Peptides against a protein of PDB entry 4HTP. Designs and how they scored, part 221

Target 1, 231 residues: chain A of PDB entry 4HTP
Amino acid sequence: SQTVASHVPFADLCSTLERIQKSKGRAEKIRHFREFLDSWRKFHDALHKNHKDVTDSFYPAMRLILPQLERERMAYGIKETMLAKLYIELLNLPRDGKDALKLLNYRTPTGTHGDAGDFAMIAYFVLKPRCLQKGSLTIQQVNDLLDSIASNNSAKRKDLIKKSLLQLITQSSALEQKWLIRMIIKDLKLGVSQQTIFSVFHNDAAELHNVTTDLEKVCRQLHDPSVGLSD

## One batch from the design tools (peptide; made by RFdiffusion4, then SolubleMPNN)

Design b2_p29_4_s4 (from b2_p29_4, 20 letters changed)
Fold by OpenDDE base, seed 4:
Order: sequence, then C-alpha cells, then structure tokens
Structure b2_p29_4_s4 (fold): chain B 231 residues (1-231), chain A 29 residues (1-29)
Amino acid sequence: as target 1 above (231 residues)
Amino acid sequence: AEDEELRKKWEELREEIRKREKEEEELKA
C-alpha cells in the first residue's frame, strides 16, 4: 500500500531538522517541526482521500526524529569508529591525512568549529566537498535500509550491514548523512525536548506514550490532532 | 501519472513552507 513516507524525500526531513537545530528560540524550533508535520498530514489526506481506514501515520518520520524511542528495530551495532573506517575506505582518504585523522579522532578538539565529540558534524565537513549535492532517498527507503541494518546486525551478517550502509551513504548528501549518523547514534541535538515534540504532534501524545511506550501506536491513534484519546 | 501528481502535491506543500519562511525573514529584517 502507498504510504506518505514513500513519497517524502529524506532530504526534506533533514532540512527541517537542520532548521530546528539552528533556531535559537523554542518557538522557532516548534514552528519548523509543526510546518513539516502539517505538510505530512495534508499529504496524508490527499494520498488516502478514498481510504478512510488506513494504518499509515507519521510513525516513519517520528521514529527518525525520536530515534531513542525506537522499539520495533533492534540495535544497529554501529559506532562512530566503524563509520569512520567506512568513510575512509569509501572516500579513499589517505590514512595519515587530515580528514581521516579527524574522523578517527573525532573526540579530540582539533577543529576551529568546536565540533569536538560530534562525529556527525566532523563527517559533514569531510563529506561536503566529496559527495552528492542532493540525495535521492525517501523516508521509507531510509527506514527500510535501517531495518535491514538492524536485522542483519542481529543475524551477525556484517557484509550485508556494510552493503546497506553503502546504499545509504552513496545516495545521500553530506547534510543528509550528518542527520542519518545522528539518527543511528540516537542523538539529534535538536535543542527541543521529547515532550515538546509530542506536544506539537498531539496534546495527548506524551500521555499515550508514557502508558504504551509504543511510538507507532501513538502516531496511529493520535494521527488527527482534533481527536483525543477520550473521543 | 499518479506518482507524479503526488510528487507535485508534496512539492506544493513544501513551497508553502518556504513562502512562510521568507515572509518571516522579511519581518525580522
């Protein structure tokens, strides 16, 4: 069945997240998230105009925005050091070169930008001059690849994990990869709380999540912002 | 045909966001 996530570019989510991160005020952060969510809901209504009872929801996006609440897929088994080595290999970076050393020693404050300890930002600057300017992945495709990584990690199929990571990397811009890394590491650094994200999504979302701990259920049951839990 | 129409619909929705962002930037200037 058709889903909203199968039509929404991952780049658009990443652009939204970038705007949220760069915004200083809580109100601006909320606005950027709300605008993306509203577009998603409007698109959902258009996509499912003739189908009133669908299971499609904001869940595919929400699980990327709140990756620490992911319960459907298991652990990726991916750390910064693994990604660093992969990038060095893929980009054919000299092992003793500045960029390779930045990736491997991402915790050491060597950079002018104060990005010490933020592997995703370090990777972004290395990738920016070397990768695609625009990615081609949808949110659905990103989730499918992440599901594959988690499944293959559980099955100890390292070669297939690498394959899926390569697909993500080769089809993503530097900005998209920055956010993808943060999603995998489960630290988006948005400067907005989980509670705020839920409150913008639906007034009852935090309560329902506290009871169920099921992010998909929260997104499905509270898809309509005008329909509460008691309705 | 349906996929192209849906793609256009999403882009239209995104353009609305871009328009609002531009308007806000103009108000801050």
Scores: peptide ipSAE 0.536, ipTM 0.889, DockQ to the pose 0.886
Fold by OpenDDE base, seed 5:
Structure b2_p29_4_s4 (fold): chain B 231 residues (1-231), chain A 29 residues (1-29)
Amino acid sequence: as target 1 above (231 residues)
Amino acid sequence: AEDEELRKKWEELREEIRKREKEEEELKA
């Protein structure tokens, strides 16, 4: 069965997140999120025009926007130190070189951009001159690869974890990798609260999530912004 | 062919929404 997530580029989600992060005001941040959400809903209606009983929803995107609320996937078992070592290997960076040291010592201020402690930003600047300009992954493909990582972590299959990570990295731009890292570490730093994201999605979303703690149910039941919990 | 057509449709919808929102913001300013 076709889903919206199977047709939406991961790059478009990342561009939206980047706009939200760069926006100073709450209203502007909300506008960028609403624009993406409205596009998703309109595309859903077009894709499923002849199929009213579908389980497809905003869940594939929402679980990447609010990764701290993920309950379906098990732990990735990935930390910044593992990613640093992987990037050094993959990019063939000299171990004593400036870029390798930046990745390994990401907590220490290097005096360049004030990005101390933000591994994703440090990685972005290392990756920018070395990676492709536009990624090829859909939101569905990103979620499939993340599912694979979590499953293989549970099974202690380190080689298969590395394989899935390499697929994510080699098919993503530097900007997409910045956001992917933040999704894996579960800290997007958008500057908007979880409550704000839910309120923009649906007026009853926060309440339903508080009761069910099930992000997929929230996205399915409240897919239509005009239909409330009491309907 | 169908996947490419659907991808183009997504891009068109995104552009239409962006254009409309920009016009609405300019009218409020």
Scores: peptide ipSAE 0.480, ipTM 0.854, DockQ to the pose 0.602
Fold by OpenDDE base, seed 3:
Structure b2_p29_4_s4 (fold): chain B 231 residues (1-231), chain A 29 residues (1-29)
Amino acid sequence: as target 1 above (231 residues)
Amino acid sequence: AEDEELRKKWEELREEIRKREKEEEELKA
């Protein structure tokens, strides 16, 4: 069956996350998230207009926004050093060159942007002049590739992990890759709490998550903001 | 045909947001 995630560009999620991160005030951060969520819900209603009792929900997006709460997908086994080496290879960067050294020594202050220790930001600036301006992946495709990575990590299939990573990288803009890296590392640095994300999603979301620790269940049961846990 | 219609629906829902985002980026540039 068709899902909302199969139609929503990953770029649209990333642009929303970028706006949230750059916003200074809590109210602005909330607005950007709410607008994306409202678009998702409206699209869900349109997509499923003739279908009742669908299992489709905001879960495919929510698990990327709150990756630290992921319980379904196994560990990726991916660290910054692995990504650095992959980018050096993929972009054919000279190993002794400035960009390769920035990626490998991402913890060392480079003095340019104050991004010391933030691998995703360092990668972004290296990628920006070298990659596509617009990605082609949907949220569903991103999740499918991430599922593949986790599954192949569990199976110790390093070659297949690399294949899936290459598909993610080659079909993504620099901005999308910045956020993808943060999703994999499980640190989005949005400047909003988990509680705030849940409160915007549904009034009962935090409570249900505290009891179940199941993000999919939270998204499915509380899909309608007007229907509470006690209903 | 259905996929194209659905794609257009998502684009329509996001159009106002995308316009505002573009304007904000242009103002910061």
Scores: peptide ipSAE 0.535, ipTM 0.888, DockQ to the pose 0.602
Fold by OpenDDE base, seed 1:
Structure b2_p29_4_s4 (fold): chain B 231 residues (1-231), chain A 29 residues (1-29)
Amino acid sequence: as target 1 above (231 residues)
Amino acid sequence: AEDEELRKKWEELREEIRKREKEEEELKA
């Protein structure tokens, strides 16, 4: 079945997240998120104009924005050290070279940008001169690949994990990979709280999540911002 | 054909936002 996530470029989510991160004020951060959400809801209405009682919701995007609340997908089994080694191999970086050492020793301040301890930022600067300017993945495709990684991690199929990671990397810009890494590691560093994200999505979202701990249920039941829990 | 029409619809919804973002960046530069 057709979903909003199958049509929305992952690049557009990443650009929104980048704007949120760079914004200094809470109000500006909220505005960027709200604008993306409003576009999503308008597109949903257009896509499902002739279909009632669809289960499609903001969940595919929300689970990437709040990855620490993921309960459907099992653990990826991916750490920064694994990603560092993968990038060194994929980009054919000299092992004793500056860029390889930056990735492996990302916790040590080696750069002028003050990005020590943030692997995603270190990776971004290494990738920027080497990767595509624009990715080709939709939000649905990203989630499908992440599902594959989690499933193969559970099955201990390391080769298939690598395959899915390579698909993500080769079809993504440096900026998209920065955010993808943060989604996998489950730390977006947006500078806004979970409660703020929920409050913008729906007034009752935080309450429903506190009771159910089910992010999909929150997105589905509270899809319409005008319909509350008591309705 | 339907997929292309829907893709265009998404781009149309985002176009105004992208335009404003570009203008804001130019003002900060």
Scores: peptide ipSAE 0.529, ipTM 0.888, DockQ to the pose 0.723

Design b2_p29_5_s1 (from b2_p29_5, 16 letters changed)
Fold by OpenDDE base, seed 2:
Structure b2_p29_5_s1 (fold): chain B 231 residues (1-231), chain A 29 residues (1-29)
Amino acid sequence: as target 1 above (231 residues)
Amino acid sequence: SEEEEEEKKELEELEKRFKELIEKALKEN
């Protein structure tokens, strides 16, 4: 079945997240998220115009924006140290080189940018001169690859985990990888609370999530911002 | 500012892509 997520580039989500992160004011952060969400909903309506009772929703994007609320997908088993080693290998970085050391010692201030402790930002600067300018993955494809990683982690298939990670890395820009890393580590650093994200999505979203702890259910039941839980 | 102009252009491009997706979806239906 056709989904919005199968058409929306992952790059567009990442650009939105980047705008949210860069915005200083809460109102601006909210505006950027709302604009993306509204566009998503409009496309949903157009895509599903002749189809009733679709299960498609904002869930594929929401689970990437709020990765700490993920309950469907099993643990990735991926830490910063694993990613550092993977990037060193994939980018063929000298082990004693500055970039390899930055990735391995990401908690230690090694540069002028003050990015100590933010592995994703450190990775971004290492990746920027080495990666594609534009990625090719859709939001659906990113989720499929993340599902594969989680499934293979559960099955203890390290080789297949590496394969899926390689697909993500090779088909993503440096900016997209920055956000992907943050999604995997489950810390987006957007500067907005979970409550704010839910409030923008739907007035009843926080309440429904508190009761169900099911992010997909929240996205499906509250797809229409004008239709509440009591309706 | 130059940064504000760049942000505006990025937003306009995003909106354009969604518009194109919507138009395509409406045409295929």
Scores: peptide ipSAE 0.346, ipTM 0.820, DockQ to the pose 0.922
Fold by OpenDDE base, seed 3:
Structure b2_p29_5_s1 (fold): chain B 231 residues (1-231), chain A 29 residues (1-29)
Amino acid sequence: as target 1 above (231 residues)
Amino acid sequence: SEEEEEEKKELEELEKRFKELIEKALKEN
């Protein structure tokens, strides 16, 4: 069956996350998230107009926005050092060069941007002049690749992990990769709390999540903002 | 501001893409 996530570009989620991160005020952060969510719900209604019994929900996006709450997907087994080495290899960066050293020593402030310790930001600046301007992946495709990574990590299939990572990297812009890295590391740095994200999604979302710890269940049961848990 | 204009353009583009997706979905269903 068709899903909203199979049609929505990953770039659109990343742009929304970028807006949220750049926004200083809580109200503005909430607005950007709400606008994306409302558009998603409108598209869902159109896509599933003739199909009332669908399991499709905001879950594919929500699990990327709140990756620390992911319970379905197993651990990726990916750390910043692994990504640094992969980028050095993929981009054919000189190992003793400035950019390779920035990636490997991401915790040490070497640059003017003040992003010490944020590997995703360091990677972004290295990638920006070297990668695609626009990615081609949908949210569904990103989740499929992340599922593959987690599954292959569990199976200790390192070559297949690398293959899936290469697909993610080669089909993503620098901005998309910045956010993808943060999703993998499970630290988006949005400046908005989990509680706020849930409250914007649905008034009962935080309560249902506290009881079930199941993001998919939260997204599915509370898909309609007008239908509560007690209804 | 220039930042506000860029944000507005990005939002308009997002809305346009969703509108196109909605129109396509309604045509195919």
Scores: peptide ipSAE 0.338, ipTM 0.816, DockQ to the pose 0.894
Fold by OpenDDE base, seed 5:
Structure b2_p29_5_s1 (fold): chain B 231 residues (1-231), chain A 29 residues (1-29)
Amino acid sequence: as target 1 above (231 residues)
Amino acid sequence: SEEEEEEKKELEELEKRFKELIEKALKEN
């Protein structure tokens, strides 16, 4: 069956996250999230107009926005050092060169941007002049590749993990890769709390999540903002 | 600011894409 996530570009989620991160005030951050969510819901209603009892929901996006709450997908087994080595190989960076050293020593402040300790930002600046293509992945395709990585990590298939990572990297812009890294590491640095994200999604979302710890159930049961838990 | 104009443009483009998706979905259903 068709899902909203199969039509929405991953780039559009990343652009929304970028706007949220750059916004200074809580109100502006909330506005950007709400606008994306409202558009998603409107598209859902249009896509499923003649279909009853669909299981489609905001879950494919929500699990990327709140990756620390992921319970369905197993651990990726990916650390910053692994990503650094992969980028050095993929981009054919000189191992003793400035960019390779920035990626490997990401915790040491060597740059003017103050991005010490934020591997995703360091990677972004290395990738920006090298990644000229627009991303082509949908949110569903990103989740499928992440599922593959987690499954292959559990199976100890390192070669297949690398293959899926290469697909993500080669089909993503530098900005999309920045956010993808943050999703994998499970630290988005949005400047808004989990509670705020839930409150914008639905008034009862935090309560339902506290009881169920199931992000998919939260997204499915509270898909309609006008229908509460008591209804 | 130039940054604010760029952000506004990105938002307008996002809204346009969603509108197009909605219109397509309504025609196909």
Scores: peptide ipSAE 0.318, ipTM 0.809, DockQ to the pose 0.936
Fold by OpenDDE base, seed 1:
Structure b2_p29_5_s1 (fold): chain B 231 residues (1-231), chain A 29 residues (1-29)
Amino acid sequence: as target 1 above (231 residues)
Amino acid sequence: SEEEEEEKKELEELEKRFKELIEKALKEN
């Protein structure tokens, strides 16, 4: 069956996350998230018009926004050092060059931007002059590739992990890769709490998640903001 | 600011894409 996530570009989620991160106030951060969510829900209603028993929900996006709450997908087994080495290889960066050293020594405050310790930001600046301006992946395709990485990590298939990572990287802009890295590392640095994200999604979302610890169930049962847990 | 205008433009483009997706879905159903 068709899903909303199969139609929404990953770039659009990343653009929304970028706006949330750049916003200074809590109210602005909430507004950007709400606007994306409302658009998603409207498209869901249009896509599934006159269809009953649809299991499609905001879950494909929510699990990328709150990656620390992921319970379905197993561990990726990917750290910053692995990504650094992969980028050096893929971009053919000189190992003794400035960009390679920035990626490998991402914890050292050598940059003018105060990005010390944020590998995703360091990677972004290295990638920006070298990558496509616009990616081609949907949210569903990104999740499929991430599922593949997790599965192959469990199976200790390192070559297949690398293959899926290369597919993600080669089909993504620098901005999309910045956010993808943060999703893999499970730290988005949005400046809003998990509680705030749940509160904007649905008034009962935090409560249901506390009981079930099932993010998909939360997204499915509370898809309609007007229908509560007691209804 | 130029940055605020760029952010506004990006938001408008996002909304346009969702609108196009919605319109397509409504025509196909």
Scores: peptide ipSAE 0.339, ipTM 0.817, DockQ to the pose 0.890

Design b2_p29_5_s2 (from b2_p29_5, 15 letters changed)
Fold by OpenDDE base, seed 4:
Structure b2_p29_5_s2 (fold): chain B 231 residues (1-231), chain A 29 residues (1-29)
Amino acid sequence: as target 1 above (231 residues)
Amino acid sequence: MEEKKEEEEELEELRKRYEKLIKEAEEKN
């Protein structure tokens, strides 16, 4: 069956996240998230107009927005140091060069931008002149690749992990990779709380999640913002 | 000790309530 996530570009999510991060006010952050969510729901209604019993929901996006709440997908086993080494290899960066050293020493303040400790931002600046301007991945494809990484990590198949990472990297813009890294590391730095995200999604979302700890159930059961759990 | 037990019981009741609501919602769909 067709899903909304199979049609929504990963770039659209990343652009939304970038807008949220750059917004200073809570209200503006909420607006950007709401606009993305409303567009998603509208597309869902159009896509599934003739189908009453669909399991499709906002879950594919929500699990990327709140990656710390992921329970279905197992651990990636990926750290910043692994990504640094992968980028050095993939981009053929001189190991003693400025960019390689920035990636490896991402915790050390080297620049004026205060990016110390934010590997994703450091990676972004290294990638920006070297990567595609526009990515080609959908949200579904990103999730499929992340599922593959987690599964192969559990199976200790390092070669297949590398393969899936390369697929993600080679089909993503620098901006998309910045956000992808943050999703993998499970720190988006949006400046909005989990509670705020849930409250915008549905009034009952925070409560249902607190009880079930199941993000997919929250997204499915509370898909319609006008229908509560008790209705 | 009693307060902790009451809190645990309340949480369990809440969980059961939501499990029921989810099941009912799934059956209506």
Scores: peptide ipSAE 0.005, ipTM 0.293, DockQ to the pose 0.017; fails the geometry check
Fold by OpenDDE base, seed 1:
Structure b2_p29_5_s2 (fold): chain B 231 residues (1-231), chain A 29 residues (1-29)
Amino acid sequence: as target 1 above (231 residues)
Amino acid sequence: MEEKKEEEEELEELRKRYEKLIKEAEEKN
């Protein structure tokens, strides 16, 4: 079955997240999220116009926006140090070089940009001159690869984890990789609360999530912003 | 000023992309 996530580029989500992060005011951050959500809902309505009882929802995007609330996917087993080593290998960075040391010592303030402790931002600057300008992955493909990583981590298949990570990296821009890293580490640093994201999605979303702790159920049951929990 | 203009242009390109995707979905159904 066709899903919205199978058509939406991952780059579009990352561009939205970047705008949210760069926005100073709460209202501007909310606007960027709302615009993405409204576009998603409009596309859903068009895609499923003649189909009743679809299970498709905003869940594929929401689980990437609120990765700390993920309950379906098991732990990735990936830390910043593993990613640093992978990038050094993949990019053939000199081990004692400036860029390799920045990745390995990401917690130490070595940069002029105040990015100390933010591995994703440090990785972005290392990747920017070396990566594709535009990625090719959809939101669905990103989720499939992340599912593969989690499954293979549970099965202790380190080689297959590396394979899926390489596929993500080689098909993503530096900006997309910045956000992908933050999704894996489960800290987006958007400057908006979980409550704000839920309130923009649906008025009853926070309440339903507090009761069920099921993000997919929240996205499916509250897909229509005009239909309440009591309806 | 230039950075804001680039951001607005990128947002407009995003909007156009979604409009195209919506139109294509409507034409297939």
Scores: peptide ipSAE 0.052, ipTM 0.607, DockQ to the pose 0.914
Fold by OpenDDE base, seed 5:
Structure b2_p29_5_s2 (fold): chain B 231 residues (1-231), chain A 29 residues (1-29)
Amino acid sequence: as target 1 above (231 residues)
Amino acid sequence: MEEKKEEEEELEELRKRYEKLIKEAEEKN
């Protein structure tokens, strides 16, 4: 069955996250998230107009926005050092070159941007002149590739992990890769709390998540913002 | 001013993409 996530570009989520991060005020951060969520719900209603009892929900996006709450996927087994080495190899960066050293020593302040300790930002600046301007992945495809990484990590299939990472990297812009890295590392740095994200999604979302710890169940049961837990 | 204009243009492009997707979904159903 067709899902909303199979149609929504990953770039659109990343653009929304970028706007949220850049926004200084809580109200503006909430506005950007709400606009994305409302567009998603409208598209869901249109896509599933003639289909009752669909299992499709905001879950494919929510699990990328709140990656610390992921319970379905096993661990990726990916750290910043692994990504640094992969980028050096993929981009054919000189090992003793400035960009390779920035990636490997991402915790050391080497630049004027104050991005020390944020590997995703360091990677972004290295990738920006070298990557596609626009990615081609949907949210569904990103989730499928992340599922593959987690599964192959559990199976200790390093070659297949590398294959899935290469698919993610080669089909993503520098901006999309910045956010993808943050999703994998499970630190988006949005400047909004989990409770704020839940409150915008649905008034009962935080309560249901506290009881169930099941993000998919929260997204499915509270898909309609007008229908509460007691209904 | 330029950054704000770029953000507004990106938002408008996003809105147009979603409107198109919604319309296509409504036409197929």
Scores: peptide ipSAE 0.234, ipTM 0.738, DockQ to the pose 0.933
Fold by OpenDDE base, seed 2:
Structure b2_p29_5_s2 (fold): chain B 231 residues (1-231), chain A 29 residues (1-29)
Amino acid sequence: as target 1 above (231 residues)
Amino acid sequence: MEEKKEEEEELEELRKRYEKLIKEAEEKN
């Protein structure tokens, strides 16, 4: 079945997240998220115009925006140190070189960008001159690869985890990888609360999530912003 | 001022991409 997520580039989500992060005011952050969400809903309506009772929803995007609320996908088993080692290998970085040391010692201030402790930002600057300018992945494809990582982690298939990570990395821009890292580590640093994200999505979203803890159910039942829980 | 203009242009490009996707979906239905 066709989904909105199978058509929306992962780059579009990452660009939205980047705008939200760069915005200083809460109102501006909300505006950028709302614009993305409204475009998604409009596309959903067009895509499914002749189809009733579709299960498609904002869930594929929402689970990447609120990765700490993920309950369907098991743990990735991926930490910053693993990603650092993977990037050093993949990019063929000298082990004693400045960029390898930045990735491995990401918690130590290097004095250049003030990004100490934010592995994704450190990775971004290392990746920017070395990666594709534009990625090719859709939101669906990103989720499929993340599902593969989680499944293979549970099965202790380390080589298959590495394979899926390499597919993500090789098909993503530096900006997309910055956000992908933050999704995997489950810390987006958007400067907006979970409550704010839910409130923009739907007035009843926070309440339904508090009861169900099911993000997919929240996205499906509250797909229409004009239809409440009691309707 | 220049950074805001670049952000507005990027937003406009995003809107145009979604408009195209919507149009393509409507034509297939």
Scores: peptide ipSAE 0.313, ipTM 0.783, DockQ to the pose 0.925

